Peptides against a protein of PDB entry 4KTY. Designs and how they scored, part 28

Target 1, 266 residues: chain A of PDB entry 4KTY
Amino acid sequence: YVLNDIGVIFYGEVNDIKTRSWSYGQFEDGILDTCLYVMDRAQMDLSGRGNPIKVSRVGSAMVNAKDDEGVLVGSWDNIYAYGVPPSAWTGSVDILLEYRSSENPVRYGQCWVFAGVFNTFLRCLGIPARIVTNYFSAHDNDANLQMDIFLEEDGNVNSKLTKDSVWNYHCWNEAWMTRPDLPVGFGGWQAVDSTPQENSDGMYRCGPASVQAIKHGHVCFQFDAPFVFAEVNSDLIYITAKKDGTHVVENVDATHIGKLIVTKQI

## One batch from the design tools (peptide; aimed at target 1 W76 T195)

Design b2_p16_4_s2 (made by RFdiffusion4, then SolubleMPNN; from b2_p16_4, 8 letters changed)
Fold by OpenDDE base, seed 5:
Structure b2_p16_4_s2 (fold): chain B 266 residues (1-266), chain A 16 residues (1-16)
Amino acid sequence: as target 1 above (266 residues)
Amino acid sequence: MQYILDLQEIKDKINS
């Protein structure tokens, strides 16, 4: 989880799973220096740099450019002017070295690019890490642990009222660490995500969230456990918005979100 | 590429 410098990232559709190679390059010249530079840009104190909880949380914020002029600018509109299309990247090294040289955010990334760069960052700093792909990954934007789909009375989706969304797939990272800030048993793999999705206490970041806690429904533990839980376990709630302003739950689907979660074993 | 799913399509598949 630390020594491997080439990996495989899963993507595509649940019925058409694809893989792509990604070069992490955590041992390449200048990469460790760049990771230290990232923490310097985050103004991270020296005492916190030895704590994987703090490092992974800072990394989740700094690998994306939002809030803090971090490493990568995301783009999902298929327009990549003034940069590199996300699909053109083959590894983390070029991205990190460009960031170090230019001292400006690098364009552009999507989830697997964020996860790839974040994986390099974690491994470079000695934190065991892997990439996880979730198919039918929910994006709950109001932290109610549900995927609320509003319908017109004719049954069509009301896109104006429906704020939540579902990715065909989403990649994030799991980092291995102890969690002395949590009850016994919730250390081990922690979900962390650098793709800018939701604001977490003032910044676009996510995690570390205990995988064991989420697996057993303990969403009250820091950090961002409700959001990560919703990504893999939220129910689809179909709600008809009546003309009189009332809402009626028409259907509940507990089987679609998180249909398949894949990670490469090392 | 990563993209947002069409919720109407998802609904139609479930109801079929």
Scores: peptide ipSAE 0.574, ipTM 0.920, DockQ to the pose 0.913
OpenDDE base, seeds 1, 2, 3, 4: peptide ipSAE 0.233, 0.032, 0.562, 0.542; ipTM 0.823, 0.660, 0.916, 0.916

Design b2_p16_4_s3 (made by RFdiffusion4, then SolubleMPNN; from b2_p16_4, 8 letters changed)
Fold by OpenDDE base, seed 1:
Structure b2_p16_4_s3 (fold): chain B 266 residues (1-266), chain A 16 residues (1-16)
Amino acid sequence: as target 1 above (266 residues)
Amino acid sequence: MQHVLDLQEIKDKINA
């Protein structure tokens, strides 16, 4: 089993797919030490550090700075005055070493940066991992497995009522592990995401969610399967909010979310 | 860069 230290991350638009190189650097000096430091900062019990389920869940929380002063601060407002623009990073090594040295969150990241650093973390700790890119990636924030788009009577989107959103693309990770906590057949690739999107039982983290379970519509299994399912398979529900307070479903689109899911085969 | 899509634009394309 050979782990590649350089990878390719897909990004851009569904009609204009782009690729960028990313150096994971899991074998570089100080990187393993930094990964151990991350788990120390998480106050992770030593007994759990050999369990890929616990490690990947902790990693999904700690690669983002929210809640626990983890590795990366996200920014999506095009203002990066107090750090490095997300597009300037070319790999995980500089980020992880800066975190270890400063002992403070590193600014700034977006999904592919989070995924890149998380991929390094997983690989350093012996967990097979890859990055997945989903175009038209839904962000369901009310856990109903739908993208509810509220419309004014004139047909314009009501941004105040519409809480759900869609990313042009989103990157997360898949980690290979057994899932003795799930029914037989739901081991293998597990979706994990360190980009801070939603709170999962008190922390901004996501996964591990069984890819096989999600593929077959089983969202009842831990962890965060409904959220991951919604990212790739939500229907767009267009709802007209009438002046009298009534809601009418105008249209349902089941074809736009998760238009393309790309991952590099190892 | 990653960004949130304009839902109005999505709606208009679908109805197009």
Scores: peptide ipSAE 0.591, ipTM 0.923, DockQ to the pose 0.911
OpenDDE base, seeds 2, 3, 4, 5: peptide ipSAE 0.568, 0.567, 0.568, 0.581; ipTM 0.917, 0.916, 0.924, 0.918

Design b2_p16_4_s4 (made by RFdiffusion4, then SolubleMPNN; from b2_p16_4, 7 letters changed)
Fold by OpenDDE base, seed 1:
Structure b2_p16_4_s4 (fold): chain B 266 residues (1-266), chain A 16 residues (1-16)
Amino acid sequence: as target 1 above (266 residues)
Amino acid sequence: SQYKLDLQKIKDEINK
């Protein structure tokens, strides 16, 4: 339902689920114009602006500031001296209008801020969209569909070797569209993510990835299905790094990633 | 806020 301009975003911990209101404001003055401006900044061809596949992929790139001077700068270091703390935002309107006015990236956002602004962008352009929250969300950085946790011989985590990580929670978006570029049955909800996590073919973007395909274990379909699959279904692989450089798998845990996935119906 | 989990704590909980 594209007409909803206020929503609820789930966050917090798996054992202490919290909700926050978010004003999408897709009908507020200047917001649609700003969304068009975003596509202009992306130098998106006019012919592609009617294609939700292309629009959602461009949006996933442009809502973050990386690569292309997009809308939001992410920060997770608890230092927000040069902008607005992520928790201070209550909706998309102020962010988008500031971006349009200043023509510079807005500081700062975390996942729910990215997801909120991206939701506004999608809805403004007539694409049904919702926010999804995944608790214990994996960040696989080497595209092997697993969380590699390296251990010292004493059993302590080797932070130098361990590159993969897990968010306490992560928010992204699902956009509704047909996927004529995929086999029949893989249309509908598509995962898209504007939080800058990994490079996808030259830019920090993610999706659209077919939710149905991922649910059935199909990760071979564009775009970024392996990464999205890993976010919700990675096994934790505990690997002992021996002094001689060899690696031994000590344990496998298939129960921790994606403990809870929450989304509200549009 | 969103933050990365302490993997050592996760490991220790599993070993219980």
Scores: peptide ipSAE 0.629, ipTM 0.930, DockQ to the pose 0.911
OpenDDE base, seeds 2, 3, 4, 5: peptide ipSAE 0.619, 0.623, 0.605, 0.628; ipTM 0.929, 0.928, 0.925, 0.929

Design b2_p16_5 (made by RFdiffusion4)
Pose (drawn by RFdiffusion4):
Structure b2_p16_5 (pose): chain A 261 residues (1-241, 247-266), chain P 16 residues (1-16)
Amino acid sequence: YVLNDIGVIFYGEVNDIKTRSWSYGQFEDGILDTCLYVMDRAQMDLSGRGNPIKVSRVGSAMVNAKDDEGVLVGSWDNIYAYGVPPSAWTGSVDILLEYRSSENPVRYGQCWVFAGVFNTFLRCLGIPARIVTNYFSAHDNDANLQMDIFLEEDGNVNSKLTKDSVWNYHCWNEAWMTRPDLPVGFGGWQAVDSTPQENSDGMYRCGPASVQAIKHGHVCFQFDAPFVFAEVNSDLIYITAHVVENVDATHIGKLIVTKQI
Amino acid sequence: SEEYKLDLQQIRDDFK
């Protein structure tokens, strides 16, 4: 989780798992300096850089270009003007070195690309890290920790009212650290996510959220545990527009995986 | 490796 500069990112379906190799390249010339440049650009106070909680949270904001002209711009537009389609990247190095050289956000990326670049950032600085993949990953848009699916009278999905969504898969990172800001028992792996989905305190960032706290539903502990809980375990609530028609308690988060040791 | 949103109508049909 620190010294391996290559990895595997899982995607596809639960019974049709696909793998994508990834070069983290945290030891390549120019990368460590690039990680320092990322924190400088984020205007991160130097006095907090010894705190992995802070470093990881800044990283979750700065790896994406929203709000702060960070590293990577997300796109699903099937055009990708003036850049590289997200599927063309095979590692983090070219993205990070281009960012340092051009001093401009790099185009383009999707979840596994954000996760790959963020993983490079963490391991390069010495924070143990890994990439996790969540199949049937929920995106909660109204912060009620459930998927609200509104139905028309005919029982079809009302696409105007329905805002929540589900991904075929989503990838984020886990960073290893103590959590002196939380009660004992909640250190270890922390979910951190640099793919923009929901604002957290006015910026697109997410985490660190204690995985142990998410497991037992103690999502009151910072940061962004309710959103992460919703990604892995929200119920689907079918609502006829208001009458609750049905509840699917098993659809979300069918499987979560990471590369073996 | 393309990430995409699932069709909610199709999820509804499968759930039924």

Design b2_p16_5_s1 (made by RFdiffusion4, then SolubleMPNN; from b2_p16_5, 9 letters changed)
Fold by OpenDDE base, seed 1:
Structure b2_p16_5_s1 (fold): chain B 266 residues (1-266), chain A 16 residues (1-16)
Amino acid sequence: as target 1 above (266 residues)
Amino acid sequence: MVQYELDLQEILKKHK
């Protein structure tokens, strides 16, 4: 995982899975220097730079531009007039070198771009990492492990009250590390996500969250396990909002979120 | 190739 400088990222729809090549370029000139620069911009203590838990969490925050003028600015409105369309990127090198040169956030990225750059960052620093794609990926914004879909009395979705959303697909990273801060057995692959989705203790970041812990339903462990769990295993809760202000649960669907999770095996 | 939010109304139709 650390030695591979070209990878494959899964995207598209669950019924039409697509792949794209991505050049990580962790060994190219200037990339290691840029990764160190990213940690410098984060004002990360030197003592913590050898700890993959701290490094991956800082990387999660710094690969996105929010809060700290990190590497990438996200855009999902199909307007990219002040930068490069997310689909135009083919690898991490140009993005990271532009960031190092300009010392300003690079425009623009979406989930696979964030994941690609984050993968380079992790691998460059010696942390085994891979990209994971989740189809029908939930975005729970109130940390209740549910996708609350509010309905009008006529049965149609109330878009004003419905704050949670579902991505057609979402890419994040898994980083390999020991977790001495967690119970035995919860080391190994840790979910980390640099796409700015939710605030985690004051910053737009996510993880590391133990994949094994989440797999066994343990969401009480740091960091951001409830959010990651919800991305892959939220139930859709259909709630009718009555005119009198009362809410009635009409239906529950446990089959839509996280229909397929794909990652490169080798 | 772009990532986008699904139309929840369409999901609802399939659920019914």
Scores: peptide ipSAE 0.539, ipTM 0.910, DockQ to the pose 0.940
OpenDDE base, seeds 2, 3, 4, 5: peptide ipSAE 0.524, 0.511, 0.492, 0.532; ipTM 0.908, 0.905, 0.895, 0.909

Design b2_p16_5_s2 (made by RFdiffusion4, then SolubleMPNN; from b2_p16_5, 11 letters changed)
Fold by OpenDDE base, seed 1:
Structure b2_p16_5_s2 (fold): chain B 266 residues (1-266), chain A 16 residues (1-16)
Amino acid sequence: as target 1 above (266 residues)
Amino acid sequence: MQQFELDLNEILKKNK
């Protein structure tokens, strides 16, 4: 996972899985220097740079431009007039070198671009990393581990009240590390996500969250385990909002979110 | 390759 400089990213739809090649280029000239520059911009303490927990968390924050003028600006409105369309990128090298040269956030990215650049960052710093694609990926914005879908009295979705959303697919990263800060058995793969989705203790970042802990339903461990759990395992809760302000649960769907999770095998 | 938010009304229709 550290030595491979070309990878495959899964995208598309659950019933029409697609793949694209992505050049990580962690060994290309200037890339290591750029990764160090990213940590410098984050004002990361030197003593923490050898700790994969701290490095992956900082990387999660810095690969996105929010809060700290990090690497990539996200855009999902299909308007990319002031930069490069997300689909035009073929690897991490051009993005990272542009960031280092301009010292300004690079436009634009979506989840696979964030994941690709973040994968380069992790691998460049010696952290084994892979990209994970989740189809029907939930975005729980109120940390209640469920997707609250509010309905009008006519049965249609109330878009004003419904704040949670579902991505057709979402890519994030898993980084391999020990977790001495967690109980035994919760080391190994840790979910980390640089796509700006939710604020985590003051910054748009996510993880590291123990994959093993999440698989066993343990969401009480740092960092951001509830959010990652919700991405892959949220129930859809259909709620009718009455005119008097009361809410009635009409239906629950426990099968829709996280229909397929794909990652490149060893 | 575009990542996008699903239309929840379409999901609702399929769930019925």
Scores: peptide ipSAE 0.546, ipTM 0.915, DockQ to the pose 0.940
OpenDDE base, seeds 2, 3, 4, 5: peptide ipSAE 0.545, 0.534, 0.527, 0.540; ipTM 0.915, 0.912, 0.909, 0.912

Design b2_p16_5_s3 (made by RFdiffusion4, then SolubleMPNN; from b2_p16_5, 8 letters changed)
Fold by OpenDDE base, seed 1:
Structure b2_p16_5_s3 (fold): chain B 266 residues (1-266), chain A 16 residues (1-16)
Amino acid sequence: as target 1 above (266 residues)
Amino acid sequence: MVQYELDLQEILDKHK
């Protein structure tokens, strides 16, 4: 069995699905050494480097630059003056080699860039991995499993009070591993995400979260299952914020989030 | 190609 070093990443809109090639390059010179360097920078104990649970969690933290001067700096403001625009990257190799050479975070990435680099990291270390694209991907920032959309009294969105958001699409990774720390049946594919979205026990990281557990509505298992669940299954809750400070739920929409989840078959 | 946050007002208008 040989892992593919070139992949396809889905992006765009739910009604206009697009694909782009991405070169993972896990077998290229210097890439494995760079992945080991990443774990060194994380100060990961040698004893844990053989544990895919620990490795994937550390990877989710270190592929983004937040907290620990990890690999990639994210940018979503369409200003990339101090680096490379996210769309200019075609693979993981240049990013990882630049990180190893400069020993500083590389600018810039968005979700597919994070996912691409993270996929290389996982595959280099012998962890089967794939990229998942979720269209209409929710970003729940208060861990209540809802997309809270606050409305003015006139019925329009109150952007100041509304802190939750929805991505047109979002890419993350699934890594294959056993989960002896979870009940039987919740091994296999685990959701992990290196795009910096929310703090998880002190660091911007996400996962591993059991895909099977989430699929069956179990969000009580480590790690970050509620957040991943919310990305794909949040209800839109429309709440009128009255002048007296009271909140009234006006409507609930269960059809908008997670309209389509696409991944390459492995 | 870029990832961006959706306009929630547009979503709301379609919901109505």
Scores: peptide ipSAE 0.557, ipTM 0.925, DockQ to the pose 0.927
OpenDDE base, seeds 2, 3, 4, 5: peptide ipSAE 0.555, 0.528, 0.544, 0.552; ipTM 0.925, 0.919, 0.921, 0.924; seed 4 fails the geometry check

Design b2_p16_5_s4 (made by RFdiffusion4, then SolubleMPNN; from b2_p16_5, 9 letters changed)
Fold by OpenDDE base, seed 1:
Structure b2_p16_5_s4 (fold): chain B 266 residues (1-266), chain A 16 residues (1-16)
Amino acid sequence: as target 1 above (266 residues)
Amino acid sequence: MVQYELDLQEILKKNK
């Protein structure tokens, strides 16, 4: 997970799984220097740069441009006039070198681009990392561990009230590390996500969240475990919004979110 | 290839 410089990223639909090659290039000229530059731009304390918990959290924030003029600008509106379409990227090297040269955020990325660049960052710094793809990935925006779908009285979705959303697929990273800040058994793979989705204590970042803790339903541990849990295990809650302002739960679907989670095996 | 948000109305139809 550290030595491989070419990988495979899963994408597409749950019933039509596709793969794409991605060149991480963590050993290419200038890439290590760029990763160090990223941490410099984050003003990361030197003493923390040897701590994979701190490094992965900082990387989660800095691979996206929000808050801190980090590496990548996301775009999901199919308009890429001022940069490179996300699908045109084939690896991390060009993105990172452009960032280092221009000292400005690079346009544009979507989840697999963020995950690819973040994977390079982690591996470059000696942190074992892999990309995970989740199909039917939930985006819970109010941290209640469920997908609230509001309905009009006629049964149609109320798009104004419905703030939560579901991605056809979403890619994030898992980084291998010990977690001395957590109870025994919750080290190992940690979910980290650089795609800007939600604010975490003042910045668009996510993780590290213990995969083992989440698998056992423990969402009380740092960092951002509730959000990661919701991505893979949210129930769809269909709520009718009445004219008088009251809400009535009409249906619950516990089978739709996180239909398939795929990662490259060793 | 692109990542996109699913149409919740379509999901609702399939769930019925």
Scores: peptide ipSAE 0.542, ipTM 0.910, DockQ to the pose 0.927
OpenDDE base, seeds 2, 3, 4, 5: peptide ipSAE 0.534, 0.515, 0.514, 0.529; ipTM 0.911, 0.907, 0.902, 0.908; seed 4 fails the geometry check

Design b2_p16_6 (made by RFdiffusion4)
Pose (drawn by RFdiffusion4):
Structure b2_p16_6 (pose): chain A 261 residues (1-241, 247-266), chain P 16 residues (1-16)
Amino acid sequence: YVLNDIGVIFYGEVNDIKTRSWSYGQFEDGILDTCLYVMDRAQMDLSGRGNPIKVSRVGSAMVNAKDDEGVLVGSWDNIYAYGVPPSAWTGSVDILLEYRSSENPVRYGQCWVFAGVFNTFLRCLGIPARIVTNYFSAHDNDANLQMDIFLEEDGNVNSKLTKDSVWNYHCWNEAWMTRPDLPVGFGGWQAVDSTPQENSDGMYRCGPASVQAIKHGHVCFQFDAPFVFAEVNSDLIYITAHVVENVDATHIGKLIVTKQI
Amino acid sequence: DQYLLDLQQIRNDFLS
C-alpha cells in the first residue's frame, strides 16, 4: 500500500470482472515534486501538511479540476475536445507531469482515473492507500441516503422527477490513518474520493470517512460518511407520483473489491 | 467503462 508502484483496478460486472492495469509511478522523476505543487496550488497551509486527515481531504479536492483548477477534468461527452479520452490513460505519471508542466488541468478522466491519480498522490507522500471498486454504486443527489425513484402513473420511471442514479461501478480510494478527531475505534481505512459527485462544504471532495463508522451506520462522524454509506448501501425506494410502491434493499453495492496483497 | 444504469431497466428486472 506504500511501495508498490503498479496496481490493478477492477471494473465491469460482478460475474464479469474486468481488470485495468495502472502505473501509479509514485517514484518517477518529478512526481514527488508534483505532489508538493498540488498542495501549493490548493493553497494548503504548510502547518497542516503533517496531518493525513488534512492531506487526504485536500487531495480529494485537488485531484479534480472543479473549484480550484486541480489536476483532472471529468467527462462523459464522447468527444473529449482538446485532450485524451478517459479510457486512453494507463497510469498516473503522464497526467501528473503534464499538470506540473502546463500548470493547467488535464483532460480527461472518469472515476478510475481520478482514483489512480489520487492513489499516486497518497502513496507518494507516504500515506498507505488502495483503490476500491463498488459495483452498483449509488449516487444520492438530495442527501437522504436512499435512492428515490419516481414513477409515472403507468409505472414507468419519471425521468424528470428522478435525480438520483446508480453506476455500473465506481472507484475511490482508501487511506490508512488514525482518527484522533473521532472516538477510538474509527481509524484504519478511510474512504477518500476525488471524483466529483456531490459538494462537501462547498467543494467537490469527499472524505476521509471512516469505513468502520460507515459499517455500523455511525455516519455522524466527519467527513462525508452519509454520502459514502449511500454509495454502498442505500435502499431503492420506488415512489409513484406520493405513494411508496416498493423497496429494493439489495440492489446497491453488490460487491466491493480491491487488489490482493 | 463507467456509465449510468438504466433505471427503467432496473425497475423491469426488480418486478420480474

Design b2_p16_6_s1 (made by RFdiffusion4, then SolubleMPNN; from b2_p16_6, 8 letters changed)
Fold by OpenDDE base, seed 1:
Structure b2_p16_6_s1 (fold): chain B 266 residues (1-266), chain A 16 residues (1-16)
Amino acid sequence: as target 1 above (266 residues)
Amino acid sequence: GQHVLDLQEILKEFKS
């Protein structure tokens, strides 16, 4: 989880799973320097740079360009002018070296690109890390642990009222670390995500969230456990918005989100 | 690439 410099990232659809090779290149020339530069840009104090909790949280913020002129600019509109389309990247090295050279965010990335670069960052700094792909990945934007889907009286989705969304797939990272700030048993793999999705205490970042805690339904522990939980386990709540302004829960689907979660075994 | 699913289609599948 640290020494491997080439990996496989799962993507595609749940019924058509695909794999993409990704070169992490954590040992390539200039990559460690770039990772240190990233932490410098984050103005991370030296004392915290040895703490994987702080490092992974900073990394989740800095691998995306939001807030802090971090590494990657995300784009999902299928128009990638003024940069490289996300699908053209084959590894982390070119992205990180471009960032170091230009000192400006690199365009463009989607979840697997963010996860790939973040994986390099973590491994380069000695943090065991892997990429996780979640199919039917929920994006809960109001932190209520569920996907609220509003329907018109005719049964069609009301896109104006419906703010939550579902990705066909989403990639994030798991980083291995002890969690002395959490109860015993919640160390080990921690979910961290550099794809800019939601604001976490003032910045677009996510994690570290204890995978063990989330698996056991504990979402009260830092950081961002409710969001990560919702990504993999939220129910779809279908709510009819009546013309009189009242809302009625019509259906609950507990089977659609997180249909498949895949990570490479070592 | 990564994209947002059509919730209408998801609903349709749920009802079927």
Scores: peptide ipSAE 0.619, ipTM 0.947, DockQ to the pose 0.911
OpenDDE base, seeds 2, 3, 4, 5: peptide ipSAE 0.599, 0.546, 0.579, 0.608; ipTM 0.941, 0.912, 0.932, 0.943

Design b2_p16_6_s2 (made by RFdiffusion4, then SolubleMPNN; from b2_p16_6, 9 letters changed)
Fold by OpenDDE base, seed 1:
Structure b2_p16_6_s2 (fold): chain B 266 residues (1-266), chain A 16 residues (1-16)
Amino acid sequence: as target 1 above (266 residues)
Amino acid sequence: GQHVLDLQKILDEFKK
């Protein structure tokens, strides 16, 4: 999980799973220096750079450009005129070297690009890491662990009131580390995500969240466990918003989110 | 590429 410099990322649809190769290139010239530069830009204390908890959290913030002029600018509107389309990238090296050279965010990325670059960052710094893909990945924006889908009185979705969303797929990373800040048994794989989705204590970042804790329904442990839990386990709650302002729960679907979670065993 | 799903389609499938 550290020495492998080429990987496979799963993407596409749950009924049409696709794979793409990705060159992490953590041993290429200039990449380690760039990773150190990223931590310098984050103004990370030297004392924290040996702590995988702090490093992975900083990395989740800095691989995206939001808040801190980090590495990658995300774009999902199919307009990439001022940079490189996300699908054109084949690895992390060109992105990281461009960032180091220009000292400006690189355009553009989507989830697998963020995950690819983040994987390089983690592995380069000696943190075992892998990419996971979640199909039907929920985005809970109000931290209630539900996908609230509001309906008009005619039964159709009210897109104006509905703020939560579902990705066809989403990629993030798992990093291996001990968690002395958590109870025994919650070390090991930790979910971390550099794709800018939600604000976490003032920055667009996510994790590390204990995978074991989440699997057992423990969402009270830092960092961002409720959000990660919701990505894979949210129920779809269909709510009719009546004209009088009242809300009525019409249906609950507990089977739709997180239909398939895939990671390559290396 | 990655995209947000149409929730109306999901609802329609659920009703079946």
Scores: peptide ipSAE 0.628, ipTM 0.947, DockQ to the pose 0.909
OpenDDE base, seeds 2, 3, 4, 5: peptide ipSAE 0.610, 0.215, 0.609, 0.626; ipTM 0.948, 0.804, 0.946, 0.949

Design b2_p16_6_s3 (made by RFdiffusion4, then SolubleMPNN; from b2_p16_6, 9 letters changed)
Fold by OpenDDE base, seed 1:
Structure b2_p16_6_s3 (fold): chain B 266 residues (1-266), chain A 16 residues (1-16)
Amino acid sequence: as target 1 above (266 residues)
Amino acid sequence: GQHVLDLNEILKEFKS
């Protein structure tokens, strides 16, 4: 099969969808070497490097700098004084080559940068991969498959009690592989995410989670299926926290999370 | 860029 080295990433707002070109550059000089170096830094056993399940999970951990001095440092506060603003990157090559040269995490990335670099990593290692954009992407931080939004008695959101959040958009990857560790039919596209969002069994990583399983409501299968499911299908639960400490569910909104999920590859 | 949405705005939209 032929892998494209240039792609399009969807971003922006659900009512103002935008696209940006991204150069994956998986065939450029030094990129494969860098991907191997990433796995070396992860201390990944040689026996596992041919297993796309293990490779994609390691990649999801190592493309972000958390835990293991991986490739990219994320920043979302509009302060990028010690590196390159996320919007300045146009492809994976410069990032990966800088990482290989400096042997230190590269600053800075946001979701599409993480997804772009991760896409290069996967494709370099022979794993078919694509980028997915989810608008109104939920971030469930307590693994209950819901967005628990606490309200003050005046009706405004209580930001102190509300731990869950919603991204305007979020990008992650889907990687194609067989899943002999799952029931028949749950191979194919697997959601993997290198943007550091939640700890998964000791590391900031996510996936591979069977897209087919998630689509059919099966969240019991490894890895991180509940988190990925929540990203695209969480209900917003509005809870009034009264002064006396009691909680009352005021509303349930099942329409806002995962308004649109797009990918260029069929 | 990517940013966290204002949940108050989402709530307003839901109520409308």
Scores: peptide ipSAE 0.634, ipTM 0.950, DockQ to the pose 0.900
OpenDDE base, seeds 2, 3, 4, 5: peptide ipSAE 0.607, 0.602, 0.599, 0.617; ipTM 0.942, 0.943, 0.939, 0.945

